Peptides against a protein of PDB entry 3ESW. Designs and how they scored, part 283

Target 1, 322 residues: chain A of PDB entry 3ESW
Amino acid sequence: NNIDFDSIAKMLLIKYKDFILSKFKKAAPVENIRFQNLVHTNQFAQGVLGQSQHLCTVYDNPSWHSIVLETLDLDLIYKNVDKEFAKDGHAEGENIYTDYLVKELLRYFKQDFFKWCNKPDCNHCGQNTSENMTPLGSQGPNGEESKFNCGTVEIYKCNRCGNITRFPRYNDPIKLLETRKGRCGEWCNLFTLILKSFGLDVRYVWNREDHVWCEYFSNFLNRWVHVDSCEQSFDQPYIYSINWNKKMSYCIAFGKDGVVDVSKRYILQNELPRDQIKEEDLKFLCQFITKRLRYSLNDDEIYQLACRDEQEQIELIRGKTQ

## One batch from the design tools (peptide; made by RFdiffusion4, then SolubleMPNN)

Design b2_p30_8_s2 (from b2_p30_8, 20 letters changed)
Fold by OpenDDE base, seed 4:
Structure b2_p30_8_s2 (fold): chain B 322 residues (1-322), chain A 30 residues (1-30)
Amino acid sequence: as target 1 above (322 residues)
Amino acid sequence: EIEELKEKLLKIDKELYLQYLKEQSLLASK
């Protein structure tokens, strides 16, 4: 009996699709109870949930995308992308163009657009006066600062003129388009929005050890790519563990379609104790949140995303980030 | 394609592959 391998393959693909889709059905009552218990009993889980409620959706704002695109020098950006693409990108096809775009956005953002702010310049003395600034502490936002999702304002005194300079830690990325300065938080926040404004699939990566960066899904590389706006870094997940010798415990990626523990991509050495949550509970939490984020998607979208998730999990297990 | 799919399944999820094998054995017994 000639085994119709094609018919079997098709049937397998159908069953596999159905199996994958079955994982994304509404959570069973037992899963809901487990989730509720986890987020109420584990502070780290509650933190991940809280971050997901903001970071997974905040950047999907068409009005913000328009404001970003109106604010950036698109002519310069695309000129530079086209120039770099013309050198070697044509051989690799159109999908690589987006990688060149992200690389140019990294360059543009760091070199032309945004400024690192360890200390603010003195509002009275002007530019390049940060060396004269002494931190006095932090306080709550004033009435104006509060309009821009400001939770904390760092206060500095100028050693030259004695005036107080406020450095609001704005969480509104649209305000950051005006201020054009910050630390890793402001950099990553605005840069995540910038990437999203170009229609890219982007995740915000939170590291427990006080750093944040992005991941971009490259259609050319067919994987999530490390992107750090502060470092002008593309596809260099090793920079923290190897170059910085940073000790890390958790890296969690937050995107519109899911929450993923990406620690294995970035924690290559000097791993800190992962003692904040059980590994099984973290995996469950991320999967549960991801499932909720996908509830409105159709079966084909769910299946495509599930295939990406599986590929990413294979990548993370194999250490094939290169 | 079947061998590629089997390899993919084996690479992704051994339990899924085992479940696949069980379902195939049930289909072959029908």
Scores: peptide ipSAE 0.016, ipTM 0.444, DockQ to the pose 0.051; fails the geometry check
Fold by OpenDDE base, seed 2:
Structure b2_p30_8_s2 (fold): chain B 322 residues (1-322), chain A 30 residues (1-30)
Amino acid sequence: as target 1 above (322 residues)
Amino acid sequence: EIEELKEKLLKIDKELYLQYLKEQSLLASK
């Protein structure tokens, strides 16, 4: 009896696809109750939900993408990408071009476009006067600042002229295209939008210990790649734990298609207590939000994303055993 | 090809693979 191995393989693939798709069906009433109880009783869960409601969708704005592409020096960017691709990219295939693009965007953003702002320059004394600035604290936005999703304004006094300079912490990334300065929050916010404007799969990574960065899905590497605009860093997830010796507890990635605990990628040593939520509840929360984000997708899209998620989980498990 | 598929399934979903093995064992016991 010739076992039709091809028929069995096809049947297993169909059953597997159906099984995966079944996980992404509408949540059962018990799951909804668990979710509601979790977000109402756990502050960390509520925070993750709140962030997901913003970060998973805000960057999917075609109008913003157009404004970004009109603002960037695309001729310079593509000239540099083409130059680097012409050296080494042809040997690796066309999919590597996007990795060169992301690397050039990191360079362009840090070197040519955006500035780090520890302290603002004095509005009266002009450029290179930040050393003369003393922090006075923070306050709410004024009427003009409030137009650009500003929650906090840092206030500085100039030691030389005595004038007050305001540093609004804008959350509107379009305003950041004008101001072209900030800290890790502003850098990551605008850079996430920039990457999205090129049609890339991007996640915003929030670290509980006051840092934020991106992940980009490389088709060439077939995985999520660490991207930090502040550091001009590509594929260096170890920089925080090892190079900075940073202590961390949670890293959560927010994308249009899901919310993922990526702590295992970045927390390699000096792990802080993960006491904000039970591990099972965090896993449930991320899966539940991810399921909701995929409700409008077709069966093929759901299946492809599920395969990607499983590959990532395998990667994250292997990284702890090396 | 089936062993390759089993290895792929094992890598992708250990629970599904274990369920498959359980179903196969139940089918072999019938």
Scores: peptide ipSAE 0.017, ipTM 0.401, DockQ to the pose 0.045
Fold by OpenDDE base, seed 1:
Structure b2_p30_8_s2 (fold): chain B 322 residues (1-322), chain A 30 residues (1-30)
Amino acid sequence: as target 1 above (322 residues)
Amino acid sequence: EIEELKEKLLKIDKELYLQYLKEQSLLASK
C-alpha cells in the first residue's frame, strides 16, 4: 500500500490551517475577562487600547484619500518614480515599483511639501522670524482651532514686536494638508494618511520615548519596512538606537489588521526598563486587539495575515531585519 | 514543511509549539 505522502502532507497542511484559524475565533469568556481586567488595572494597557481605537481605523477613510490625492502633485511624483524605476527597476519585477513610490513620497514630502516647525514665524514680522520667538507655554484651542481636532496650542511671543503667535498642534491630517508644517507627530500623522491613500499596507509606530514613524509592507521585500518621513528614511530601523544612540523601552505598531510590539526591530541597544506592563500581558493585549480587528475577515484572509505575522515574528526573534 | 513549521513555532513561542502539538494530537485522535 503505497503511502500517499502527498495526501498526508495536504491533510497535515489543512490541520495546520485549521489550528491557525482556531486562534482567531471569537474570544472565550475567560479571555474577555482577562482583557477587561488588564485595561482597567494597567495604565499602559489602557493607553495601547486607546491608541488602537484611533490609529487602527482613522486612516481608512476614502474621503480623506481622495482629498490627499487631489492635493499632491501626482504628475511630479509618478514622473520621478517612473524615472527611477526605468534605471534599475525593470530587472526586479513589478512589485519593486511600490518601493520606488514610497521612496519618492518620502522625498516629495520632506523636500517639496511639508516643513519642520520647532518654533513658528511671527505672524506680524513674517517669514524667517522664528529665531525671535520665545515660548510662553501651552493652552487649549480657541473656537476656530477646535474645529480641527486641536488639543494643545503652543504660545509664542515675538522678541522684536511683542506680538503673540499661536502654534496649534492639529491632529486633523486634512488640516495639515493646508498648514504643511509640524513636528514628528504632524509629520507621521499626515504621511501615514498619504501612504494609505495610495492603497498601501501601513502601520503607525508609536515609541514611548516621544517619537513616531511608519511601517510599510513591501510586497517586493515581503516584509514590513521602516519608513520615517522626518528623516526621509526607508528601511533603516537602526537609526534611533545606533545613529541617535536613543534609549527606548517600547515601540508599538498600529495598523488596520493588528497591533504588534515591534520593539525588537528598533531597540538594538540602550534598552530602557520595560516596566509598564508584564511581557505576557502585553503579548496578550496585542493579540487580543489584533483578533478583534480581524473578526470580519474570511478564513483565507485570516490565514494569510497569520502567515505574515509568523514571518514577522521569526524576523524579530532572529534579529534579521536587514 | 510541517517539521519546518514546528521548528519555527518552537523558535517563536514554546507555549505555542506545545499548543500546536496538543491540537495536532487531538486532531489525529479524531
Scores: peptide ipSAE 0.017, ipTM 0.493, DockQ to the pose 0.055; fails the geometry check
Fold by OpenDDE base, seed 5:
Structure b2_p30_8_s2 (fold): chain B 322 residues (1-322), chain A 30 residues (1-30)
Amino acid sequence: as target 1 above (322 residues)
Amino acid sequence: EIEELKEKLLKIDKELYLQYLKEQSLLASK
């Protein structure tokens, strides 16, 4: 009896697809109760949920994408990408072009477009006066600053002229296209939007220990790739734990299609206590939010994303990012 | 590819994986 291995393989794939799809069906009443109890009783869970409600959807705005593309020097960007692609890209296939694009966007953003702001320059004394600025604290936004999703304004006094300079911490990425300055929050926020504007699959990574970065899904590498706009870093997830010797507890990635605990990719040493939530509850929370984000997708889209998620989980377990 | 397929099979159906292992062992003994 010639066992038709092809028929068995097809049957297995069908059963597997059905099994995966069954996991993404509407949450059972017990799962809804568990979710509600978790977000009402655990502050960390509530924080993750709150971040997901913003970060998973805010960047999927076609109007913002158009504004970004109209603001960037696309001729310069594509000229540089084409130059790098012409050197090595043809031998490795067309999918590598997107990796060159992300690398050029990192360069362009850090070198030509955006500025790091530890302290603002004095509004009265002009450029290169940040050394004279003394922090006085933070306050709420004024009426003008409030138009651009500003939660906090840092206040500085100039030691030379005595004038006050305001540094609004804008969360509106379109306003950041104008201001062209900030810290890790503003950098990551605007850079996430920039990557999204090129039609890329991007996640925002939040680290509990006051840093944020991106991940980009590389079709060439067939995995999520670490991207830090502040550091002009591509595929260097080790920089925080190893190079900075940073102590970290949680890294959570937020994307349109899911929320994922990516701590294992970045926390390679000096792990802080993970005491904010039970591991099982965090896993449940991320899966539950991910299911909700995928409710409008068809069965084939759900299946493809689930296969990608499985490969990522295997990668994170095996430590293949070394 | 075979190990990845095995891991997938193990997640889907342990019995089917055991059957696969039995068939592979029978094929190797041929």
Scores: peptide ipSAE 0.018, ipTM 0.428, DockQ to the pose 0.045; fails the geometry check

Design b2_p30_8_s3 (from b2_p30_8, 15 letters changed)
Fold by OpenDDE base, seed 1:
Structure b2_p30_8_s3 (fold): chain B 322 residues (1-322), chain A 30 residues (1-30)
Amino acid sequence: as target 1 above (322 residues)
Amino acid sequence: ELEELKKKLLEINEELFLQYLKEESLKAAK
């Protein structure tokens, strides 16, 4: 009797799928206890949980997506994307178009749309007066600033006219569409929303050492791709560790479908002590939050995402990130 | 035929699959 290898393969694949799906079933009571204990006893874990409660869901707002798309110069963006895509003669297929879109969005955002703000211009003296501004400190928002999810306002005094200028650090990305200025936080916040508004799979990456950026899942490259709006950078995860010689301890990615420790992608040298949480506990925490984020997904979606997760883990372990 | 089986098994992550096989083998040994 010829061994029906096709039947065996199908059976093995089914059993394997069931095995993978079993890992994403509702958490056991013991896992819930471990999770609760971890977030109550470890400050870093509590911070990761708190960030996940915001960053994993806040950008999935259809109303915000509409506002973004209405605000951007879509004609210019798509004209530029089409122009760059046409140079390759469509040889790479349809999936590469999205990579060109993200690259153009990086260009458009940095060059045409948003501004870096170390210090604000003086409200009285006008444009190009930031050099005359002296920081006085930070305070809470006023009544108007509080409408736009503002936790902190930086206060500056003009050395020329003596007037006070306020620089509110808005967390409302819709307000940032109006102000069109900020630092890495404002840049990453709004740019994450912009990418999401185009229907892309995007994660917000938090670095403990005071930087933030995005990751985009490229269907063409079939992996997560580093995206930094501040740097107009696409697929350059090494820029922090190598180019900046930055010391880092943790990079955590937050997306709608999961929370992932992506430190291995970005921390290539000058690693700081990872002493905020046990590695096993961090792994557990990220997996637990990820499982919760996927509770409403069907078996096929769960399986697809689980396969993606494992490919990413293999990439991170093998150091195959460019 | 064996090559076809191998190709199908390669449709999934080999490392995960090996882990699955290890876990199943340990269950069968108990």
Scores: peptide ipSAE 0.021, ipTM 0.445, DockQ to the pose 0.050; fails the geometry check
Fold by OpenDDE base, seed 5:
Structure b2_p30_8_s3 (fold): chain B 322 residues (1-322), chain A 30 residues (1-30)
Amino acid sequence: as target 1 above (322 residues)
Amino acid sequence: ELEELKKKLLEINEELFLQYLKEESLKAAK
């Protein structure tokens, strides 16, 4: 009896596809109730939901992508990418080109485009005067600052001239193309938009312990890759736990197609208590939001993304990024 | 059973999974 193993495999794949698709059908009433109760009773869950409503969709703006591409020195970027690709990329295939692009964007962004701002320069004294700046605290935005999605303005006094300098913490990434300065929040925000503007699959990673970074889905590596614009870091998820000896509790990734707890990728040691939500409830929350984000996708897109999600979960369990 | 099969399909490329199924079928026929 020549068991047609190919036929059996095809049948199993069909059944598996149907099974996966069944999980992404519209949420059952019980799941909706659980979700509503969770976000109303758990502050951390409410925070994750609130972040997802912004971070999962805000960067999918074609007008913003055009503005970004018009603002960047694309000739320089592609010249550098082509140069690096010509050295080593041809042997690895065309998919590696995107990895070179992301690496160049990291370089370009940190070295040529954006600046770190611990303290602003004095508006009166000019450049290289940040050392003379004393923090006075934070306040709400003024009428002009409010136009650019500003939640907080840091206030500094110059010790030399006594003038006040405002450092608005803009959340509008288009405004950041003008200001070209900030901390991890501004860096990650604008850099996420930049990567998206090149048509890349990107997630924004929020760490509860006051850091943020990106992940890029590499077609060459066939996985999510750690990307930190502040550190000019590519595929170094260990830098926080190992190099910085940072203590962390939660890392949550936000993308157009899903919300994922990626804590296992980054929290390798010095884990803080995960006491903000039950693990089962966090898993449910991320899955529920992910399911909602995929409601408009066709069956093939849902299936492909579900397969990618499962590969990532296997990776996170096995610790393959070590 | 479907979750285990899923894990096997994801952990093992389709060809290796087919090979596994062949081997298991041969064991059951024995």
Scores: peptide ipSAE 0.007, ipTM 0.427, DockQ to the pose 0.067
Fold by OpenDDE base, seed 3:
Structure b2_p30_8_s3 (fold): chain B 322 residues (1-322), chain A 30 residues (1-30)
Amino acid sequence: as target 1 above (322 residues)
Amino acid sequence: ELEELKKKLLEINEELFLQYLKEESLKAAK
């Protein structure tokens, strides 16, 4: 049985390499036609494409990485990482250090750096006045807010002083380094940039049911690891379906090297209807966008990423963490 | 044929297959 396995494995690796290198070549005319028709006829596909055009590339900004690293307390972060690594990490090898770093960044971000903002404090009354704030609705950004990629501004009235306080929903992660507050969108946006600033492989995960989080590729675990900055959560993909009993339909991961349907990692129960797109069309869409993102890579890079993708697909099918 | 080989590998020993993929990925990265 072992001899037969080795023979089959060798055959698969040879054929897989050739298959992948052929698959990642320039798209055939028929694939381009299918892609164009899909994004023009299916609103969900158009949304995924639109998100990929932003989320797959926006965090690959060296200038932003420098600003992040200059803003964070790196001395505190590395002191804590070194302390935790010295306890247990030496036995597991050098690659585990990055897992300790991500865990410390989760702690630091939630405990020391960023704040959850359900309602803003009153700009006139000062700190700890959010309890006095009544929502009036949302409006467009003003001239100052519009400089920081603001789509909407939530408006609140203070019940104590009667003044209006604006809570702009900034999409500029550099502005979030200043404001240091938000909800799941702002948390995930800035935390994704923070992880990227340390040179990590990171994906932004969009859930259709109004939540967002990250995935980090652990070289130690040799897989994508769930990371939620709001929850200070590392490797707990079950928290939404099991702990929150959340109903979900789609989870899509966006990274520099690809777009992947990761729904099987997070949707463990209470699955909502997946009726926005045909499963085959979604698979095609994600593969097509991924192919475009990898177009400039060499054969060795393509093959390495394809091996990683295959491991992830096996994990997602079997529901086994490595 | 590739899909048939994948099915067969998953039936025999997934862990050993993943080890081969890891080793090949490390070679490709050098």
Scores: peptide ipSAE 0.009, ipTM 0.408, DockQ to the pose 0.392
Fold by OpenDDE base, seed 4:
Structure b2_p30_8_s3 (fold): chain B 322 residues (1-322), chain A 30 residues (1-30)
Amino acid sequence: as target 1 above (322 residues)
Amino acid sequence: ELEELKKKLLEINEELFLQYLKEESLKAAK
């Protein structure tokens, strides 16, 4: 009996696809109960859920994308991308072009567009006066600041002129296009939107130990790539654990298509206790949220994303960027 | 198709594949 290996392979592929798709079917009652119990009983889980409700969808705003693209010096950006792309001998149309674009956006954002603000300059004394600023504390937003999703305003007094300077911590990335300054939160927020505005697949990575960055899905590298706008860093996930010697417990990536624990990509040493949630519960939570985010997708989209997820999980387990 | 299957098997982790096999075997036994 000539074993029709091709027919068997085809059947196995079909069954495998169906199996994968079955994982993304509507949650069973037991899964819903588990989810509800988890988010109601575990503060970390509630936090992840809350972040997902915002971060997974907020950047998918076509109006914001238009505003971003109108605000950036696209001529300069593409000129620089084209220059570096051509310098390395690449032909037009290669998937690697997007990697060059992201690298230029990192450069442009840090060098030409946005400013780090540890302390604000004095509104009265002008530029380069941050050294004269003493923090007085934080307060709620005023009526104007509240229009731009401001949760906190840092208050500073100038030691030179005695005037008060407000540093609103805006969460509205469109406002950040005007202010052009912030810390890691503002940097990552606006930079995430910038990358999304170019049609890129981007995740916002939250680190529990008070840092945030992005991941970009490189079609050329066929994986998620670490992107930190603050550091002008591309594909350097080790910078926190190794270069900074940072101690970390959790890194969670939030994207339109899913929530993923990416801690293994970034926590290479000096791991802090992961005591906020059981590992199984965190895995379940991320999968459950991811499943919900994909409910409107067709079977082919779901399957493609599931294949991507699996590749990422292999990468994270092996500790090798493929 | 066989080469695609081979590629796919290489692209999935062993745990997921074993889970698939287990779940499919349980379905076939019903």
Scores: peptide ipSAE 0.016, ipTM 0.448, DockQ to the pose 0.053; fails the geometry check

